# Designs tried in a protein design run: peptides against a protein of PDB entry 5K2M. Part 30

Target 1, 273 residues: chain A of PDB entry 5K2M
Amino acid sequence: MRIGITYTVLRREEMAIKERAGEFGEVVMLHEDDLLFPGNYDLDVVIIRNVSHFKALYTARLFESEGIPTVNSSRLIFEAGDKLFATLRLAGKVPVPEWKAALSEGGALRVPDSLGYPLVSKPVFGSWGRLLAKVNDRDSLEAVLEHRKWMKNPLYGIHYFQEFVEKPGRDIRSYVIGGEFVGAIYRYSNHWITNTARGGKAEPCSDPEVEELSVKAWEAFGEGALAIDIFESEKGLLVNEVNPNMEFKNAARVTGADMAGKLVEYAVEVAKT

## One batch from the design tools (peptide; made by RFdiffusion4, then SolubleMPNN)

Design b1_p10_7_s4 (from b1_p10_7, 3 letters changed)
Fold by OpenDDE base, seed 2:
Structure b1_p10_7_s4 (fold): chain B 273 residues (1-273), chain A 10 residues (1-10)
Amino acid sequence: as target 1 above (273 residues)
Amino acid sequence: FEDFLRSLGE
């Protein structure tokens, strides 16, 4: 078996994936600079680890066009990596924070009529809490909308809002690969944006409800490897978002779960289908 | 993926 691994930066995750993939066959590391299409890639499967959502998406689609399956698939990356599209999948299966989407500034200005204040403005794409705004009032909403208007990417014109969820100083990041729950962590932060990439502490999360909810969240997409962000709210657990290009170094360290191995195993399974 | 994109347009 020949396993490709596409990457932007060789992180701990990519190193672990490489190492584990080596147990199953020949590993072909493919930096973004190595990727030219159409190509003649002799690969049975490609694990997509490009940092950029769009690069990951297009990379996956390009390999698929050559008959090479990817983990994650371009479909999954597309649906899961877009906060709105992900919400659309999730909302039918699991509890999610209340949300509104608006396609104009005028529509967006009416969002508080439904969600109230405070609310969270999110771009439909992006990671690590980029361009998340806690909107406490009308003035703040207008400011966010004004700024969005001048942003270059037209996707910023898609206004996705979520209720502000009061969290107990932490959130949950779980991991589901191929429908199997692999592990979960608490991410602690004094900021309303909980992200371990921003220096938050991680601790193991051993909660059967989290496990069940995580699997259900994964089932909303029905394939691939997902990191799932879950909020602990007064209303119970809420699935905030999913990530089809998960970082797991902290989770792997804290839980001891072999996330890289599980990812590779799933990729091998995909290669055989 | 193409089928998926088509489904989004329906």
Scores: peptide ipSAE 0.008, ipTM 0.509, DockQ to the pose 0.023
Fold by OpenDDE base, seed 4:
Structure b1_p10_7_s4 (fold): chain B 273 residues (1-273), chain A 10 residues (1-10)
Amino acid sequence: as target 1 above (273 residues)
Amino acid sequence: FEDFLRSLGE
């Protein structure tokens, strides 16, 4: 078996994936600079680890066009990696924070009529809590909308909002690969953004309700490897978002779960189908 | 994926 691994930066996750993939066959590391299409790739499966959502998406689709399956698939990356599209999948399957989408400034200005204040403005793309805004009032909403008008990428004109969820100084990140719950962590922060990339600390989470909800959230997409962000709210557990290009070094360290191994095992299964 | 993209265009 020949396993490709695409990457932007060789992180701890990519090193772990490479190591475990070596147990199943030949590993071909593919930096973004190595990727030209159409190409003659002799690979049974490709594990997508590009940092950029869009580069990951296009890389996956390009390999699929060559008849090579990817983990994750371009479909999953597309649907899960866009916060709005992910919400559309999750909504009706699992509890999610209340949300609104608007396609104009005029529409966006009416969002508080439904969600109230405070609310959270999110770009539909981006990682590590970039461009998240807690919008406490009308003035702040107008400011966010004004700034979006001057952003180069037209996707910033897609206005996605959530209710502000009061959290107990932490959130949950769980991992589901091929429908199997692999593990979960608490991410602690004194900031309303609890992402570990912003200084959050991780602790193990052992909660059967989290496990059940995580699997249900994965089932909304029905394939691949997902990190799932869950809020503990007054309403109970809420699935905030999913990530089809997950970081897991902190979770692996804290839980002891073999996340890299599980990902590789799933990729091998995909290659055999 | 292609079918999905088509569905978005409807």
Scores: peptide ipSAE 0.008, ipTM 0.507, DockQ to the pose 0.023
Fold by OpenDDE base, seed 1:
Structure b1_p10_7_s4 (fold): chain B 273 residues (1-273), chain A 10 residues (1-10)
Amino acid sequence: as target 1 above (273 residues)
Amino acid sequence: FEDFLRSLGE
């Protein structure tokens, strides 16, 4: 068994994955600078750990073109890593926050007629709450839309909005790998953006409803390793988004779950199919 | 993946 691991930065997660992969076979670490295609890679499976969503997507697709399976697959990275496409998958299976998509400024200005204020403006791509805006009124909406016009990437012209969910000073991040629930954490923050990458604290979450909902959210995609972000709302639990490039350092530390091992085990299973 | 992309383009 030869296991590739692609990466941008060697984080604690990549170190843990490397260590666990070594128990199953030969490990080939592949920095982004090492990746040229077409190439002659002698690998049974590749674990994708590139930081950039698009670099991860293209890396996965390029290996697949060489006949090498990836974890996650390019399909999963594409669907799960886009907030709008992920919402389309999730909305048919699990409760999600109310949302609207608009393809023009004129369309976007009508979103409050349906969602009301406050609402959240999100780019369809991005991590760690980048370019999230809480829009409290018409003036704020106009400002966000004006700024989007002058952003270089045309994907910023895709307007994705969500209702503002009042949370109890925390959200939930769960992990499902190969259809199995691995663990969950609470992420605490005094800010409406609760991401631990922005200074939030993590605590274990042991809730059967979270476990059940997390598995159902994973089943909307039907493959791979996903981190799932869940809100506690007045309406109950809502699945906000999923992450096909999961960070799990804090979750592994807090829960004691072997997330790196579970990821490697799943990759080995994929290699054998 | 190509079939998936086609399905999104319909």
Scores: peptide ipSAE 0.007, ipTM 0.497, DockQ to the pose 0.023; fails the geometry check
Fold by OpenDDE base, seed 3:
Structure b1_p10_7_s4 (fold): chain B 273 residues (1-273), chain A 10 residues (1-10)
Amino acid sequence: as target 1 above (273 residues)
Amino acid sequence: FEDFLRSLGE
């Protein structure tokens, strides 16, 4: 078996995936600079680890066009990596924060009529809480909308909002690979944006309700490897978002779970299908 | 890619 691994930066995750993949077959590391299409690649499966959402999406689709399956698939990357499209999948299966989408400034100005204040403005793409805004009032909403007009990417004209969820100073990140729950962590932060990339502490999460909800959230997509972000709210557990290109260094360290091994095992199964 | 996007709507 020949396993490709595409990457932008060789992180701890990519090193772990490479090491585990070597136990199953020949490993071919493919930096973004090595990727040209059509390329007639001799690979049984490709694990996608490009940092950019769009580069990951197009890389996956390009390999698929040559008959090579990918983990994750371009379909999953597309649907899970867009916050609005992910919400559309999740909302049919699991509890999610209340949300609204508007396609114009005029529509966006009416969102508080249904969601109230405070609300959260999110771009449909992006990572690490970039361009998230807590909108407390009308003046703040108008300011966010005005700034969006000057952003170059037309996707910033898609206005996605959520209710502001009061959290107990933490959120939950769980991992589901091939439909199997692998592990979960608490991410602590004093800021309303909980992200370990911003200096938050991580602790193991052992909660059967989190495990059950995480599997159901994965079933909304029905394939691949997903990190799932869950809020602890007054209404119970809410699935906020999913990530089809997960970082797991902190989670693996804290839980002891072999996330890299589970990802490789799933990729090998995909290659055999 | 357009055919791919259409398939996502099914």
Scores: peptide ipSAE 0.007, ipTM 0.479, DockQ to the pose 0.025

Design b1_p10_8_s1 (from b1_p10_8, 6 letters changed)
Fold by OpenDDE base, seed 5:
Structure b1_p10_8_s1 (fold): chain B 273 residues (1-273), chain A 10 residues (1-10)
Amino acid sequence: as target 1 above (273 residues)
Amino acid sequence: SVEELLSLGE
């Protein structure tokens, strides 16, 4: 078996995936600079680890056009990597924070009529809590909308909002690969954005309710490897978002779960289908 | 580069 791994930066995750993939066959590391299409790729499957959502999406679709399956698939990257599209899938299967989408400034200004204040403004793309805004009042909403007008990417004109969820100083990140729950962590922060990339502490999460909810959230998409962000709220557990290009170094370290191995095993299964 | 992507908000 020949396993491709596409990447932008060789992180701890990519190193672990490479190491585990070597146990199943020949590993072909493919930096973004190595990728030209149409190409002559002799690969049975490609694990997509490009940092950019869009580069990951297009890379996956390009390999699929050559008859080579990818993990994740271009379909999954497209649907899970967009916060609004992910919400649309999740909302039919699991509890999610209350949300609204608007396609104009005029529409966005009416969002508080439904969600109230405080609310959270999110771009539909992006990672590590970039461009998240806690909007406490009308003045803050107007400011966020004004700034969005001057951003170059037209996707900033898609206005996605959630209710502000009061969290107990932490959130949960779980991992589901091929429908199997692999592990979960608590991410602690004194800030309302609890992402460990911003200096949060991680601890193991062993909660059967989290496991069940995580699997159900994965089933909303029905394939691939997903990191799932879950909030503990006064209303119970809420699935906030999913990530089809997951970082897992902290979770693997804290839980001891072989997330890289599970990802490779799933990719091998995909290659054999 | 990752830095370029970060600068673009990606």
Scores: peptide ipSAE 0.020, ipTM 0.507, DockQ to the pose 0.137
Fold by OpenDDE base, seed 3:
Structure b1_p10_8_s1 (fold): chain B 273 residues (1-273), chain A 10 residues (1-10)
Amino acid sequence: as target 1 above (273 residues)
Amino acid sequence: SVEELLSLGE
């Protein structure tokens, strides 16, 4: 078996994936500079580890066009990597924060009539809390909408909002690969944005309710490897978002779970179907 | 760095 691994930067995750993949077959590391299409790739499966969401999406679709399956698939990357499309999948299966989408400024100005204040403005794409805004009042909403008019990417004209969820100074990140729960962590932060990439502490999360909810959230998509962000709210557990391009270095360190091994095992299964 | 990764479009 020949396993491709596409990457932008060789991180600890990619090193771990490479090491585990070597136990199952021949490993072919493919930097973004090595990727030209159409091509003659002799691979049974490709693990997608490109940093950019869009580069990951197109890389997956290009390999699929050559008859080579990918982990994750282009379908999963597309649906899970867009916050609005992910919400549409999740809302039918699991509790999610209340949300609204508007396609114009005039529509966006009516969102507080349903969600109230405070609310959260999110781009439909992007990571690490970039361009997240806590909107406390009408003046702040108008300011966010005004700034978005001047952003060059037309996707910023898709207005996605959530209710502001009060959290206990932490959130939960869980990992589900091939339908199996692999592990979860608490991410602590003094800021309402709890991303560990911004210096938060991580601790193991051992909660059967988190495990059950995480599997159900994965089932909304039905394939691949996902990191799942869960909020602890007054209404109970809420699935906020999913990530089809997961970082797991901190989670693997804290939980001791073999996330790289589980990802490779799933890729091997995909190669055999 | 996280900043370098951010610049690469994630």
Scores: peptide ipSAE 0.022, ipTM 0.511, DockQ to the pose 0.175; fails the geometry check
Fold by OpenDDE base, seed 2:
Structure b1_p10_8_s1 (fold): chain B 273 residues (1-273), chain A 10 residues (1-10)
Amino acid sequence: as target 1 above (273 residues)
Amino acid sequence: SVEELLSLGE
């Protein structure tokens, strides 16, 4: 078996994936600079580890066009990596924060009529809490909308909002690969954005409700490897978002779960189907 | 952090 691994930066995750993949076959590391298409790649499967959501998406689709399956698939990356599209999948299966989408400034200005204040403005793409805004009032909403108007990427004109969820100074990141729950962590922060990439502490999360909810959230997509962000709210557990291009170094360290191994095992399974 | 730097690449 020949396993490709695409990457932007060789992180701890990519090193772990490489190491584990070597147990199953020949590993071909493919930096973004090495990727040209069509390339007639001789690979049985490709693990997509490009940092950029869009680069990951297009890389996956390009390999698929050559008949090479990817983990994750371009479909999954597309649907899960967009916060709005992910919400559309999730909302029918699991509890999610109340949300609204608007396609104009005029529409966005009416969002508080349904969600109230405070609310959270999110771009439909991006990670690490980038461009998240807690919107406490009308003036803040107008400011966010004004700024979005001048952003060059037209996707910033897609206005996605959630209710502000009061969290207990933490959120949950779980991992589901091939429908199997692999592990979960608490991410602690004094900031309303609890992402560990911003210096949050991680601790193991062992909660059967989290496990069940995580699997159900994965089932909304039905394939691949997903990190799942879950909020502990007054209403119970809410699935906030999913990530088809997961970081897991902290989770692996804290839980001891073999996330890299599970990812590789799943990729090998995909290669055989 | 490395993650902060990587966030610019997304």
Scores: peptide ipSAE 0.017, ipTM 0.501, DockQ to the pose 0.173; fails the geometry check
Fold by OpenDDE base, seed 1:
Structure b1_p10_8_s1 (fold): chain B 273 residues (1-273), chain A 10 residues (1-10)
Amino acid sequence: as target 1 above (273 residues)
Amino acid sequence: SVEELLSLGE
C-alpha cells in the first residue's frame, strides 16, 4: 500500500495523518510544489490536505485523471466546499437555516422580503468565517453589494444569504468519516461567528441527536470525510455547512477521538475498492 | 495561525 498525502502546510493534522498512514504502508508526502501533471504517480490512494479549496479540488481531480482515488474525491470537495451547492444537498435530507440565492444585485436587494433582517451574507467559497457579514438593515445590504462589485473573482457575484440564527453562545462541529460518526465538539464564542480558528474554545459534545443528524448530513453526500457545522436554534438543530477539508486538532484533543486514524482507515478502504 | 493560512489564499 502506497499512500500519498498532499499538503500546503504541515500542520498537526497532517503530522498525525502521516504517522497513522505509516502503520498501513509506505507514505509519500507531496507538497504543492511537488505536484506536476500529467505524471506517473505510483500511489494506491491520495489523502488531500491542501489548504485552498480550489487547490484541493484540482489536485483531487488531477490524481483521479491518473486513475488514483482520493480522499476526499474531487466530486465531494466540489459539492461540499461550495456553501450553496452544499446547501442544495443538505436541504433535501436535514434541517438547514432558511436561505436565498441571488444572481444579481437587483435580485439580492429583494432577499430581505423573504428572509427579513438581520440576515447573513456569505461568499459561496472560503473558510474561517471570511467575508461573512451580519446585515441588519437596507443600508448594510447595499454596502455589502457595492463592495462585491469591486471584488475581482466573479464568484463574489453569486449572492448567498441565510437567516441570522440566534445561538446560545456556541455552535457544534461534528466529524463523520465513511458514514461513521467519529466525534463532536462545542465551539464557544461571544461573537456571532463561533469558529475555533478565530479564538473559540472547544469542549466535547455528547448528544445522540447531534450524532444522528451528523450521519444524516453525511448521507446527503454519501462519501468521504466531512466536518459538519450545526447550530442550536429555537427551531432545533440546524445543519449550517460542511467542510471537506476538515481541521480536527482541537476536536481530537478534547474528545480523544482518533480522527487521523479513522481518516487513514477510510483511505485504505478506498484504495482497496 | 488562521492569519498565516489566510495569507496562502483559498
Scores: peptide ipSAE 0.016, ipTM 0.497, DockQ to the pose 0.152

Design b1_p10_8_s2 (from b1_p10_8, 7 letters changed)
Fold by OpenDDE base, seed 3:
Structure b1_p10_8_s2 (fold): chain B 273 residues (1-273), chain A 10 residues (1-10)
Amino acid sequence: as target 1 above (273 residues)
Amino acid sequence: LVEYLKSLGE
């Protein structure tokens, strides 16, 4: 078994994945600078750990074009890594926050007629709550839309909105790999954007309802390794988003779950299929 | 920097 691992930066996650992969076979570390295509790669599977969503997507597709399976697949990265496409998959299987998509400024200005205020504006791509805006009124909506006109990436012209969900000062991050629930954490924050990156505390989450919902959310995609963000709302649990490039060092530390081992085991299974 | 930024995503 020859296992490739593509990466941008050697983080704790990549070190753990490398260590675990070494127990199953030969490990080939591939920094982004080492990747040229077409190439003659002798690998049974590639674990994709590129930081950039787009670099991860293209890397996966390039290996697949050479007959080498990837974890995650390019299909999964594409569908899960776009907030709107992920919502389309999730909405058919699990409860999600109310959402609207508009393809023009004129359409976007009508979104409050359906969602009301406050609402949340999100780019369809990006991480760590970048360019998330809580829109409280018409003036704020107009300002967000005006600024979007000057952003160079055409994807900023895709207007994705959600209802503002009141949360109990925390959200839930769960992990499902190959259809198996691996673990979950609470992420505490005093800000409406809950991210442990912004100084939040993480604690273990042992809730059977979270486990069941997380597996159902994974089944909406049907493959791979996903981190799942869940809100505790007045309406019950809502699946907000998924991440096909999961970080897990804090979750692994807090829960004691072997996230890296589970990811490698799944990659080995994919290689044998 | 990228390692640090990614550590902030959990």
Scores: peptide ipSAE 0.011, ipTM 0.450, DockQ to the pose 0.505; fails the geometry check
Fold by OpenDDE base, seed 5:
Structure b1_p10_8_s2 (fold): chain B 273 residues (1-273), chain A 10 residues (1-10)
Amino acid sequence: as target 1 above (273 residues)
Amino acid sequence: LVEYLKSLGE
């Protein structure tokens, strides 16, 4: 078996994936600079680890066009990596924060009539809490909308909002690969954005309810490897978002779960289908 | 990029 791994930066995750993939066959590391299409790639499956959502999406689709399956698939990356499209999938299966989408400034200005304040403005794309705004009032909403007008990417004109969820100083990140729950962590932060990037601590999360909800969230998409962000709210557990290009170094370290191995095993399974 | 990613964290 020949396993491709596309990547932007060789992180701990990519190193672990490479190492585990080597147990199943020949590993072909493919930096973004190595990717030209159409190509003649002799690969049975490609694990997509490009940092950019769009680069990951297009890379996956390009390999698929050559008849090579990818983990994750371009379909999954597309649907899971867009916050609005992910919400559309999730909302039919699991509890999610209340949300609204608007396609104009005029529409966006009416969002508080439904969601109230505070609300969270999110771009439909992006990671690590980029361009997330807690909107506490009308003035803040107008400011966010004004700034969006000057952003070059037309996708910033897609206005996605969620209710602000009060969290107990932490979030849950779970991992589901091929429909199997692999593990979960608490991410602690004093900031309303509970990203470990902001100096947060990770601890193991062993909660059967989290496990069940995580699997259900994965089933909304029905394939691939997903990191799932879950909020502990006054309303219970809410699935906030999913990530089809997950980081897992902290989760693997804290839980001891073999995230890389599970990902490779799934990729091998995909290659055989 | 590595430094940037480190600054962003998981």
Scores: peptide ipSAE 0.010, ipTM 0.444, DockQ to the pose 0.487; fails the geometry check
Fold by OpenDDE base, seed 1:
Structure b1_p10_8_s2 (fold): chain B 273 residues (1-273), chain A 10 residues (1-10)
Amino acid sequence: as target 1 above (273 residues)
Amino acid sequence: LVEYLKSLGE
């Protein structure tokens, strides 16, 4: 068994994945600078750990073009890594925050007629709460839309909005790998953005409802390894988004779950298929 | 690390 691991930065997660992969076979670490295609790589499977969503997506697709399966697949990265496309999958299976998509400024200006204020503006791509805006009124909406017009990437012209969900000073991040629930954490923050990358603290979450909902959210995609972000709302649990390139150092530390091992085990199973 | 990655647009 030859296991590739692509990466941008060697983080604690990549170190743990490397260590666990070594128990199953030969490990080939591949920094982004090492990736040229076509390359005729001699690998049975590749674990994708590129930081950039798009680099991860294209890396996965390029290996697949050479007949090498990836974890996650390019299909999963594409559908789960786009907030709108992920919402389309999730909305048919699990409760999600109310949302609207608009393809023009004129359309976007009508979103409050359905969602009201406050609402949340999100780019369809990006991590760690980048370019999230709590929009409290018409003036703020106009400002966000004006700024988007001057952004170079045309994807910023895809306007994705959610209702603002009042949370109890925390959210939940769960992990499902190959359809198996691995663990969950609470992320605490005094800010409405609770992501640990923005100063949140992690604690273990042991809730059977979270476990069940997390598995159902994973089933909306039907493959791979996903981190799932869940809100506790007055309406109950809501699946906010999923991440096909999960960070898990805090979750592994807090829960004691072997997330790296579970990821490698799944990759080995994929290699044998 | 997070701030660095943000600065790179990654």
Scores: peptide ipSAE 0.008, ipTM 0.484, DockQ to the pose 0.154
Fold by OpenDDE base, seed 2:
Structure b1_p10_8_s2 (fold): chain B 273 residues (1-273), chain A 10 residues (1-10)
Amino acid sequence: as target 1 above (273 residues)
Amino acid sequence: LVEYLKSLGE
C-alpha cells in the first residue's frame, strides 16, 4: 500500500501520521510545493493535512479526480469546513446553538430580532477563532458589518451568526474517526473563545454523553475524521462546529489516544474500499 | 459538492 500525506508544515500531527502510516505501507510525503495536477500519482490513498481549508479542499478534489481516495474526502472537507454548511448538516441530527444566516447587511441587521444580544458573528471559514466577534449591541453589529463590507473575500459577505452561549470557562473537543469515538478533551480558557491554539489548557473529557453526541454529529456527515467542538450550555450539550482538518497533538497527549494511528487505520480502510 | 460548485458558477 502506498499512502500519500499532503502537508503545509510538518507538525507533530503530521510526524505522528507519517510514523504510523509507515507501519501499513510506503509513505509518500507531499509538501504543497510537490503538488502539481494533473499528476501521475501512484497512491492508494492520500491523507490530507494541508493547513489551509481551501488548499485541503482542492487538494482532496484533485486527488479524487485522479481516482485516488482521500482522508478526508473533498465532500467532507467542504461540508464540514464551512461553519454554515456544517451547521446545516448538524442541525438535523444534533443540538446546535441557535443560528441565523444573512446574505446582506440589511438581512444581518435583522438577526438580533431572532437571536437577541449578545450574539456571535462568525466567518463561514477560518480557524483558531479568527474574526469571531461577540456582538453585544446594535452599534457593535453595525461595526462588524461595516468591516465585513470592506473585506476582499466575498465569503465575508456571508453573515453567519450564533447565539452567544455561556460556557463554563471551557469547551469540549472530541474526535471521531470512521464513526468511532477516539477521545475528547476539555479546553479551558478565561476568554469566551476557548480554543487551545490561543493558550488554553487541555484536560481529558470522559463523558458518555459527549461520546454519544460526538458520534451522532459525525453521522451527520457519515464519513471521515472529524474533530467536533461541543459547548456545555444551560440547554445541554451543543455541537458548535466540526473540523475536517483536525489538530490533535494536545488531545493525543492528554488522552493518550492514538489519534494518528486511528486516522491511518481509517485511511487504509478507505484505500481498500 | 458537485451540485454546490455548479451553483457557485451560475
Scores: peptide ipSAE 0.008, ipTM 0.534, DockQ to the pose 0.024

